# Peptides against a protein of PDB entry 5TDY: the designs that were tried, part 59

Target 1, 88 residues: chain A of PDB entry 5TDY
Amino acid sequence: EKKIDGRRKAAVLLVALGPEKAAQVMKHLDEETVEQLVVEIANIGRVTPEEKKQVLEEFLSLAKAKEMISEGGIEYAKKVLEKAFGPE

## One batch from the design tools (peptide; made by RFdiffusion4, then SolubleMPNN)

Design b2_p23_7_s3 (from b2_p23_7, 10 letters changed)
Fold by OpenDDE base, seed 3:
Structure b2_p23_7_s3 (fold): chain B 88 residues (1-88), chain A 23 residues (1-23)
Amino acid sequence: as target 1 above (88 residues)
Amino acid sequence: SEEEKKNEEIWEKVVDAILEVEK
């Protein structure tokens, strides 16, 4: 498995969520982090299906590790995010 | 590296923010 840069993973996930949801998420971030992410998103370029899949799986893994959502919540989040990625 | 640590911190922050929005 290829290791993806943390900032890259964040940008990929935010783009996948869509502009409205991404905006809601970024309201919870400090201004400097937002600025860095905006630049990363602007230069995101090509995102492969494999990269999207990896980012989603790493998100779910980290969310589970943080124990901030239940196991059922993880499955729900997976379905929501998979839908957010949309068809290719 | 310090850059890698910073990038990973951003990833962590974004995940935390998503979980906050979805709660």
Scores: peptide ipSAE 0.673, ipTM 0.928, DockQ to the pose 0.608
Fold by OpenDDE base, seed 5:
Structure b2_p23_7_s3 (fold): chain B 88 residues (1-88), chain A 23 residues (1-23)
Amino acid sequence: as target 1 above (88 residues)
Amino acid sequence: SEEEKKNEEIWEKVVDAILEVEK
């Protein structure tokens, strides 16, 4: 599968979370990173189903690697994010 | 590349932030 730009992956995920949750997330980021993400979100254009799937998979993979959530938590997160991305 | 490295760093920061918010 194609490698997606890191900033793009981040933008796709933030948009999927919705404005309220995305705002909470960005409060944990440094100012410069927020500015870069805002620009990327503004230029996100259309996100393909393939991109959405890949971003979710990469998020879950990284979350597992960090051991921040259990397997049950991963499955829950997957369902939540899939719903956030919206049905296709 | 350095640009790619920077972009991946942003991605990782966002993931960390999401995990923190959902904690």
Scores: peptide ipSAE 0.671, ipTM 0.928, DockQ to the pose 0.630
Fold by OpenDDE base, seed 4:
Structure b2_p23_7_s3 (fold): chain B 88 residues (1-88), chain A 23 residues (1-23)
Amino acid sequence: as target 1 above (88 residues)
Amino acid sequence: SEEEKKNEEIWEKVVDAILEVEK
C-alpha cells in the first residue's frame, strides 16, 4: 500500500462528496487551505479504485480515532461514502 | 518533513470539517 499525500487524500474525498457538499465543507476551512485544495482538485487526474478505497478507510479510521462517529454508525457512513465515490 | 506535516494537517482539517458538516 502506497502512502497517499495528505492533500491528495483530501482532494479525492472532496471530489467524491460532490461540488455542493464539498463547498459546504470548505466553508469551514481557512482561506489558504481552500486555495491549496482547489488546486489539488483541479489537478486530481485519474483516481484509482485503490486510492478511493484507501482514502475511505483512512477517513473512517481517523474519524473513529477522533471519536467523532460511533462504531455503530461506521457501516452506514461507509455505504454513504461509497455511493458518493460511485461504482467502479 | 515540513511538506508532509502540512499535507497531513490539511487532511485532518478536511476530515474535521466533513464531520462538522455531517453531524
Scores: peptide ipSAE 0.672, ipTM 0.928, DockQ to the pose 0.610
Fold by OpenDDE base, seed 1:
Structure b2_p23_7_s3 (fold): chain B 88 residues (1-88), chain A 23 residues (1-23)
Amino acid sequence: as target 1 above (88 residues)
Amino acid sequence: SEEEKKNEEIWEKVVDAILEVEK
């Protein structure tokens, strides 16, 4: 597994969520972070299937580690995000 | 590196924000 830049992981995930939800998420962030993410999203280029898979897994792992959601919530979130990423 | 730390911090901030929105 290759290490992905933190900003890139965030950009990939935000794009997968769609513009409406991404905007909701960014309302919780400081101005400088938002500016960094907007630039990263604008220059995201091609996202490989491997990157999508890795970003999803890292998101779920971190969310689980933070104990923010239950096991059932993790499984649900995985399915939702997989659909959001779309087929290749 | 400091740059890597900053980027990872951005990642964690985004994850926290997503979890907050979905809560």
Scores: peptide ipSAE 0.672, ipTM 0.929, DockQ to the pose 0.601

Design b2_p23_7_s4 (from b2_p23_7, 8 letters changed)
Fold by OpenDDE base, seed 3:
Structure b2_p23_7_s4 (fold): chain B 88 residues (1-88), chain A 23 residues (1-23)
Amino acid sequence: as target 1 above (88 residues)
Amino acid sequence: SEEEKKSEEIWNKVVDAILKVEE
């Protein structure tokens, strides 16, 4: 498994969520971080299905490790993200 | 590297933000 750059992972995930959900997420970030992410998103280029899958799994793993939400919350987040990735 | 650390910090911030939105 290839290690993905943190900014890259973030950009991939935000793009997958779509502009509306991504905007909601961005509201919780500091201005400097938002600016950096906008640049990464603008230059994201091709995102492979394997890369998307890896980012999703790393998100779920990290979210659970942070213990910020219940197991039910993790399952909900998983469903939302899976729908966001949608068909390619 | 410091650049890699900064990148991972951004990743963590985004994950935290997503969790806040979904709560």
Scores: peptide ipSAE 0.672, ipTM 0.924, DockQ to the pose 0.641
Fold by OpenDDE base, seed 4:
Structure b2_p23_7_s4 (fold): chain B 88 residues (1-88), chain A 23 residues (1-23)
Amino acid sequence: as target 1 above (88 residues)
Amino acid sequence: SEEEKKSEEIWNKVVDAILKVEE
């Protein structure tokens, strides 16, 4: 497994969510972070299936670790994100 | 490195934000 830059992971995930959802997410972020993410998104280039899989897995793992949502919520989020990423 | 730390912090912030939106 190749380690992915944090900003890169964030950009991949935000793009997968779509512009509307991504905008909602970024409203919760500080201005400097938003600016950096916009740059990363603009230069995201090709996202490999491996990157998508890894980002999703790391998101789910981190979400569970933060204990901000239930296991059921994680499963639901997984389905939503899988749909957002699209089939490979 | 500090750059890597900053990058990972952004990742964490984004995850937190996503979870807040979904709640």
Scores: peptide ipSAE 0.673, ipTM 0.925, DockQ to the pose 0.667
Fold by OpenDDE base, seed 5:
Structure b2_p23_7_s4 (fold): chain B 88 residues (1-88), chain A 23 residues (1-23)
Amino acid sequence: as target 1 above (88 residues)
Amino acid sequence: SEEEKKSEEIWNKVVDAILKVEE
């Protein structure tokens, strides 16, 4: 797998979450970060299934490392995000 | 690079924010 730019990973994930959820997430971010993400989302272009899979895996890995989600929660999050990305 | 570092920081901030929303 190839390393994906951090801002791109973030944009991919936010788009997958949908506008309502993404908006809630962005309320927790500083203004400068939001501006950068808006630009990345606007220029996201096409996201490959491989990128989506990699972003999800990296999110789950990082979330687990931060110990903010239980093991069961990780599984739940995985399912939710997979559905959010939508069928291919 | 510093640019890559900043990019990764944004990624981390987004992950943190998502987890906070789920709380």
Scores: peptide ipSAE 0.669, ipTM 0.923, DockQ to the pose 0.645
Fold by OpenDDE base, seed 1:
Structure b2_p23_7_s4 (fold): chain B 88 residues (1-88), chain A 23 residues (1-23)
Amino acid sequence: as target 1 above (88 residues)
Amino acid sequence: SEEEKKSEEIWNKVVDAILKVEE
């Protein structure tokens, strides 16, 4: 497994969420962070299936560690995000 | 590196923000 840059992971996830949700998320971020993410999203290029899977798993793992997603909600969240990534 | 740390901080901020939106 290759370590993915934090900004890259964030960009991949935001794109997967779609523009509406991504905008809602970025409203909670400071201006400098938003600017960096916009640049990263603009230059996202190709996202491999392996990269998508890794980002999703790291998100779910981190969310679970923060105890903000219940044990029973992990599988549901995984499915929702996988669908959000869409077909290649 | 410091750059890597900053990048990971952005990742954490985004995750926190997503979780807030989903609440």
Scores: peptide ipSAE 0.671, ipTM 0.926, DockQ to the pose 0.602

Design b2_p23_8_s1 (from b2_p23_8, 9 letters changed)
Fold by OpenDDE base, seed 1:
Structure b2_p23_8_s1 (fold): chain B 88 residues (1-88), chain A 23 residues (1-23)
Amino acid sequence: as target 1 above (88 residues)
Amino acid sequence: KLSSEEIWQKVVDAILKVEEEEK
């Protein structure tokens, strides 16, 4: 497993969520962070299946560790995000 | 000023907050 840059992980996930939801998320962030993310998204290029899987897993792992997602919600969240990434 | 990993964690927190608001 290759370590992915944090900004890259964030960009991949935000793109998967779609522009509307991504905008909602970024409204909760400071201006400097938003600017960095916009640049990263603009230069996202190709996202490999391996990256998508890794980003999703790291998201779920972190969310679970923060106890912000219930045990029963993990599988549902995974399914939703996988669909958001779109077919390959 | 913020590290790449800090940005990632902030984004995760924000995503979860937005998802909770959609309930």
Scores: peptide ipSAE 0.677, ipTM 0.922, DockQ to the pose 0.577
Fold by OpenDDE base, seed 3:
Formats: C-alpha cells, structure tokens, sequence
Structure b2_p23_8_s1 (fold): chain B 88 residues (1-88), chain A 23 residues (1-23)
C-alpha cells in the first residue's frame, strides 16, 4: 500500500463528496486551509479507484481513532461517503 | 504553512462535524 499525501487524500475525499457537501465541509475550515485545498482540488488530475478506496478506509480509521463521533455516526458517515463515491 | 497531514486531519474533523449535523 502506497502512502498518500495528506493534501491529496483531502482533495480526493472532497471531490468525491460533490460540490454541495464539499462546500459545507469547507465552511468548517480556516481560510488558509481552504486556499490550499482549492489548489489541490484544481490540480487533482486522475484519481484511481484504488486511491478512492484507500482514502475512504483511512478516513474511517482516523475518524474512529479520534473518537469524535459515536459508532453510529461512523456508520452513517461511511454510508454517505460510499454513496458519494457512487458508480464509476 | 500547514503540513499535509495537518490539512488531512482538519478535513476529517470538518467532515465529521458536517455528518453529525446531518444526523
């Protein structure tokens, strides 16, 4: 498994969520972070299915580790993200 | 300037906040 750059992982996830959800997420971030993410998203290029799967799994793993959301919340987030990735 | 890993963690935190609000 290849380690993915943190900015890259973030960009992949935000793009997968779609513009509406991504915008909601961006509202919770500081201006400096948003600026860096916009650049990364603009230059995201090709995202492989394997990359998407890895990013999703790393998201879920980190979310659980942070313990900032209930188990039910994690499952909900997983379903939302899986739907966001959608068919390819 | 924020590190790549810091940005990733901030985005994860933000997503969790948004998803919690959607519940």
Amino acid sequence: as target 1 above (88 residues)
Amino acid sequence: KLSSEEIWQKVVDAILKVEEEEK
Scores: peptide ipSAE 0.681, ipTM 0.921, DockQ to the pose 0.649
Fold by OpenDDE base, seed 5:
Structure b2_p23_8_s1 (fold): chain B 88 residues (1-88), chain A 23 residues (1-23)
Amino acid sequence: as target 1 above (88 residues)
Amino acid sequence: KLSSEEIWQKVVDAILKVEEEEK
């Protein structure tokens, strides 16, 4: 797997979550971060299935490392995000 | 100046916060 730019990973994930959820997430971010994300989302282009898979895996890995979510929560998050990305 | 990786981590944190608030 190739290393994906952090801003791109974020954009991919936010788009996958949908506008409603993405908006809620953005409310927790500072103005500067939001501004950069909006630009990345606008220029996201096409996202490959491989990128989606990698972004999800990196999200789960980071979330687990931060110990902000239980093991059961990780499984839940995985299911939610997989559904958000949609079927291939 | 925000690095790309810093933005990624902030987004992850925000997502987790939203999910927790929805419970």
Scores: peptide ipSAE 0.676, ipTM 0.920, DockQ to the pose 0.605
Fold by OpenDDE base, seed 4:
Structure b2_p23_8_s1 (fold): chain B 88 residues (1-88), chain A 23 residues (1-23)
Amino acid sequence: as target 1 above (88 residues)
Amino acid sequence: KLSSEEIWQKVVDAILKVEEEEK
């Protein structure tokens, strides 16, 4: 498993969410962060299935660690993100 | 200047907030 840059992981998720939801997410971020993300999104290039899988796993892991959502919420979020990423 | 990991964590937080608001 390769370590993925944090900015890239974020870009992968935002692209998967789609432009509308990504915009909603970025409204919660500071200007500097948004600028960095826009650059990463613009240069995201090819995202491999392995990257998608890893990003999703790391998202779920971090979400659990932050205790921002319940376990049931994690399962729901997983389904939403899997749908957003699309089937391989 | 924000670290890459800090950006990742901020985005995760923001995503979770948005999803919570949609419930």
Scores: peptide ipSAE 0.682, ipTM 0.921, DockQ to the pose 0.624

Design b2_p23_8_s3 (from b2_p23_8, 9 letters changed)
Fold by OpenDDE base, seed 5:
Structure b2_p23_8_s3 (fold): chain B 88 residues (1-88), chain A 23 residues (1-23)
Amino acid sequence: as target 1 above (88 residues)
Amino acid sequence: KLSDEEIWEKVVDAILKVEEEEK
């Protein structure tokens, strides 16, 4: 797998979450970060299934590293995000 | 300016915060 730019990963994930959840997430971010993300989302273009898979995996990896969710929570988050990404 | 990786990490953190608040 190829390295994906951090801003792109973020944009892909936010779009996958949908507008309501994405809005909630961005309310927890500083103004500068939000502005950069809005630009990135506007230019996201087409997202491949491979990118979606990689973004999910990297999200779960980082979330686990932060020790903010239990192992069961990781599995739950995986299922939720997979549903958010939509069927292929 | 913020690096790409910093933005990514901030977004991940924010998502986790939202999910925690919604429990």
Scores: peptide ipSAE 0.662, ipTM 0.915, DockQ to the pose 0.634
Fold by OpenDDE base, seed 3:
Structure b2_p23_8_s3 (fold): chain B 88 residues (1-88), chain A 23 residues (1-23)
Amino acid sequence: as target 1 above (88 residues)
Amino acid sequence: KLSDEEIWEKVVDAILKVEEEEK
């Protein structure tokens, strides 16, 4: 698989969540990080189905590895994000 | 200037925090 830059992965995920939820997420970030993400989102361009799939998988993998949420929480997050990405 | 990977991990952490707060 192709390696995706971290900022790119983050931007793809935030856009998929929608503006309201993305704003909620960014409230938990420092100002410098937000500024970098805003620039990346503004220049996101075309996001392929393959990128969306890969970003979701890498998110789930990292979230599980961090053990910040239960296994059930991971499954819930998966469903939410899959819905957010929507059908192609 | 933060590295790409640092930004990615911060965003993942933030998403997980938001999801936890929604419950």
Scores: peptide ipSAE 0.666, ipTM 0.914, DockQ to the pose 0.604
Fold by OpenDDE base, seed 1:
Structure b2_p23_8_s3 (fold): chain B 88 residues (1-88), chain A 23 residues (1-23)
Amino acid sequence: as target 1 above (88 residues)
Amino acid sequence: KLSDEEIWEKVVDAILKVEEEEK
């Protein structure tokens, strides 16, 4: 497993969520962070299947660690995000 | 200013907040 830059992980996930939800997410962030993410999204290039899988797993792991989602919600969240990423 | 990992954590937190708002 390769280490992915935090900004790239965020960009990959935001793209998967779609423009509407991504915009909602970025409204919660400071201006400087938003600018950095916009640049990263613009230059995202090709996202490999391996990156998608890794980003999803790291998201779920961190969310669980923060105790912001229950054990029962993890599988549902995983399915939703996998669908958001789209088929290969 | 913010490190890559700080940005990642902020984004994850924001995503979870948005999902909670949709409920």
Scores: peptide ipSAE 0.665, ipTM 0.915, DockQ to the pose 0.594
Fold by OpenDDE base, seed 4:
Structure b2_p23_8_s3 (fold): chain B 88 residues (1-88), chain A 23 residues (1-23)
Amino acid sequence: as target 1 above (88 residues)
Amino acid sequence: KLSDEEIWEKVVDAILKVEEEEK
């Protein structure tokens, strides 16, 4: 698989969540981060199914590694994100 | 500027916080 830049992964995920939820997420971020993400989102272009799959996998992996949510929470988050990305 | 990976980790953290708040 091809390595994806961190900013790219973030942009892909935020776009998948939709503007309303993405806005909620960005309220938790510092101004500098938000500014960089807005640029990445604006220039996201085409997102391949492979990128979507990889971003979701890396999200789940990092979430588990950080132990920020329970295993059940991870499964819930997975379902939410998969629904946001939409079936392909 | 923040590194790419730093931004990614911040976003993941924020997403998890939002999901927790929605419960």
Scores: peptide ipSAE 0.670, ipTM 0.915, DockQ to the pose 0.610

Design b2_p23_8_s4 (from b2_p23_8, 9 letters changed)
Fold by OpenDDE base, seed 4:
Structure b2_p23_8_s4 (fold): chain B 88 residues (1-88), chain A 23 residues (1-23)
Amino acid sequence: as target 1 above (88 residues)
Amino acid sequence: KLSDEEIWEKVVEAVLKVEEEEK
């Protein structure tokens, strides 16, 4: 698989969540990071199904690795994100 | 200035926080 830049992964995820939820997420970030992400989102261009799949997988992997999500919440988070990305 | 991967990690954490707040 092709390695995706961290900012690119973040932009893909935020776009998938939609503008309202993305705004909520970015309220947790510093201004400089938000500005960088807004630029990435604006220039996101085409997002392939492979990228979407990879972003979801890396999200879950990182969340589990950093223990940012409970075991019981993993399946729920996966469903939420899959719904956000949309079926393909 | 955060690295690309640091930005990704911060976004992941923020997403999880938002989802938790919605419960």
Scores: peptide ipSAE 0.712, ipTM 0.927, DockQ to the pose 0.598
Fold by OpenDDE base, seed 5:
Structure b2_p23_8_s4 (fold): chain B 88 residues (1-88), chain A 23 residues (1-23)
Amino acid sequence: as target 1 above (88 residues)
Amino acid sequence: KLSDEEIWEKVVEAVLKVEEEEK
């Protein structure tokens, strides 16, 4: 797999979550970060299934590494994101 | 300026916060 830029991963994730949830997420971010993400989302273009898979995997990996959620929460997040990305 | 990876990490944390709040 090829390395995806961090801003690209973030944009892919936010788009997958949909506008309502993405808006909630961005409310937790600082203004500068939001501005950068808006630009990236505007230029996202097409997202491949491979990118979606990689973004999900890297999300879970980072969440686990930083112990941001419990094991049950990780499984829950995985299901939520898989539904958000849609079936392939 | 923020690095790409820093932005990614912030978004990941924010997503987790939102999901936790919506439970």
Scores: peptide ipSAE 0.709, ipTM 0.927, DockQ to the pose 0.606
Fold by OpenDDE base, seed 1:
Structure b2_p23_8_s4 (fold): chain B 88 residues (1-88), chain A 23 residues (1-23)
Amino acid sequence: as target 1 above (88 residues)
Amino acid sequence: KLSDEEIWEKVVEAVLKVEEEEK
C-alpha cells in the first residue's frame, strides 16, 4: 500500500461525492485550504482503483478511530461512498 | 496553516457532518 498525500486523499473523496456535496464540505474549511483543494481537484488526473479503495478504507478507519460515527454509521458511510465512487 | 494530514482530517470530519445533516 502506497502512502497518499492528505490533499490527494481529500481531492479523491470530494470528487467522488460530487460537486454539490463537495461544496457543502468545503464550507467547513478556511479559504486558503479550499483554494488548495480546488487546485488539487483540478489536477487530480487519473485515480486508480487502488487509490479509491485506500481512500475509502482510510476514511472509515479514521472516522472509527476518532469515534466520529457509530458502527451503524460506519456501514452507512461505506455504502454511500462505494456508490459515490461507482463500480469498476 | 494546515498540513496535508490536518486537511485530510478536517475533510473527513466535514464529510461526516454533511452526511448527518442529510438525515
Scores: peptide ipSAE 0.711, ipTM 0.928, DockQ to the pose 0.516
Fold by OpenDDE base, seed 3:
Structure b2_p23_8_s4 (fold): chain B 88 residues (1-88), chain A 23 residues (1-23)
Amino acid sequence: as target 1 above (88 residues)
Amino acid sequence: KLSDEEIWEKVVEAVLKVEEEEK
């Protein structure tokens, strides 16, 4: 698989979540990081189906690896994000 | 200034926090 820059992955994820939820997420970040992400989102361009799939998979993998949520929470997040990314 | 991967990890963590608050 092709490596995606961390900022790119973050931008793809935030766009998929929609503006309201993305704003809520960014409230947990420092101002400088938010500004960087806003620029990245503004210049996101085309997001391929492969990128969307990879971002979702890497999100789930990282969340599980860092034990940020329970296994049940991982399954829930998977469903939420799959819906957010929508069908292709 | 956070690295790209640090930004990614912070965003993932923040998403999970937001989802938990949403429940």
Scores: peptide ipSAE 0.712, ipTM 0.927, DockQ to the pose 0.578

## One batch from the design tools (peptide; made by RFdiffusion4, then SolubleMPNN)

Design b2_p24_1_s1 (from b2_p24_1 with D1S Y2M D14G E17K)
Fold by OpenDDE base, seed 1:
Structure b2_p24_1_s1 (fold): chain B 88 residues (1-88), chain A 24 residues (1-24)
Amino acid sequence: as target 1 above (88 residues)
Amino acid sequence: SMFEKVVDAVLKAGLLKAVEELAK
């Protein structure tokens, strides 16, 4: 797994959602954050399928934790273990 | 982080399932 910059991850997620849904998301962000995201999206370049998948999986992990959804999954389990015991 | 802010915004927008579908 390659480490992805947090700002880039945000841009990848928004691009993956498409412009309509991305706009809905941005309505919940402050003006400065929106401006920063637009710049990141404009300079996103190429997004590999692997990078896209990685970002989406990380989203789901974080979202499920926030929603207290225990649907499982290796990514969620990995996150739990990392937070509980730290990196090896 | 900016990513976490976007995650929160996606949830507030009610788009969790939309992202779940993208991840399949």
Scores: peptide ipSAE 0.753, ipTM 0.963, DockQ to the pose 0.820
Fold by OpenDDE base, seed 3:
Structure b2_p24_1_s1 (fold): chain B 88 residues (1-88), chain A 24 residues (1-24)
Amino acid sequence: as target 1 above (88 residues)
Amino acid sequence: SMFEKVVDAVLKAGLLKAVEELAK
């Protein structure tokens, strides 16, 4: 699959959410980041279905990882350590 | 990264399920 840079991924995600929900997200970001994102969104051009799907799937992967960690995900933590350093 | 910041913001906004629906 094609590699998408982080700036574009962020813009794709916000555009996919729509203006109302994107605005809710923006409330949780610092002013500088918001300004940068607005520029990226303004210059996003066409978003292909493939890009949209790829970005949303990556979001879900990251979100679930964070959720598991924040909720004390022992199994995920173990998996991360195994991937990083190998099994004990 | 910018994407990671947005991911965190989406979660803080409570919009995880909204994105899940979009991904179907």
Scores: peptide ipSAE 0.757, ipTM 0.963, DockQ to the pose 0.837
Fold by OpenDDE base, seed 5:
Structure b2_p24_1_s1 (fold): chain B 88 residues (1-88), chain A 24 residues (1-24)
Amino acid sequence: as target 1 above (88 residues)
Amino acid sequence: SMFEKVVDAVLKAGLLKAVEELAK
């Protein structure tokens, strides 16, 4: 996987959601953040399927951690440990 | 980070399931 900076990841996620849902998300952000995101979206250029998939998967990992949603139990825990400390 | 802010905003907007569908 290629490392993507946080600003680009945010833009990719919002573009993937589409204009209507992206607008709903923007309602929950401060004005400065919205301005920065609009610039990133305007300059997003081409988004590859691989990049989109990577961003969506990272979103789901973060969201599940925040919402305390389990996915696969031991399998999910294993993925977290591998990302944090490398392969066993 | 900017991405983490947007993650929080998506959750606040109740759009978790929408993103899950996109990822399928």
Scores: peptide ipSAE 0.747, ipTM 0.963, DockQ to the pose 0.786
Fold by OpenDDE base, seed 4:
Structure b2_p24_1_s1 (fold): chain B 88 residues (1-88), chain A 24 residues (1-24)
Amino acid sequence: as target 1 above (88 residues)
Amino acid sequence: SMFEKVVDAVLKAGLLKAVEELAK
């Protein structure tokens, strides 16, 4: 798995959503962030299937952590334990 | 991070299900 920086991950997610939904998302962001994202999107180049998959899966993981969805899994369970009892 | 900001924005926009569909 290749590391993707946060800026690129954000751009990948927005591009994956499509322009209409991406616009809806950007309504919830500050102006400076929007400007930065526009640049990242404009220069996104090729997005590989693997890269897209990584970004979407990380999104879902974060959404679970925010208790927006109730899916389980080993990795999620580990995160729950870490948040509940702290890292060891 | 910028990604975390966008994640929050996606959720605020009510687009969780849209991303879930993309992930299938």
Scores: peptide ipSAE 0.756, ipTM 0.963, DockQ to the pose 0.797

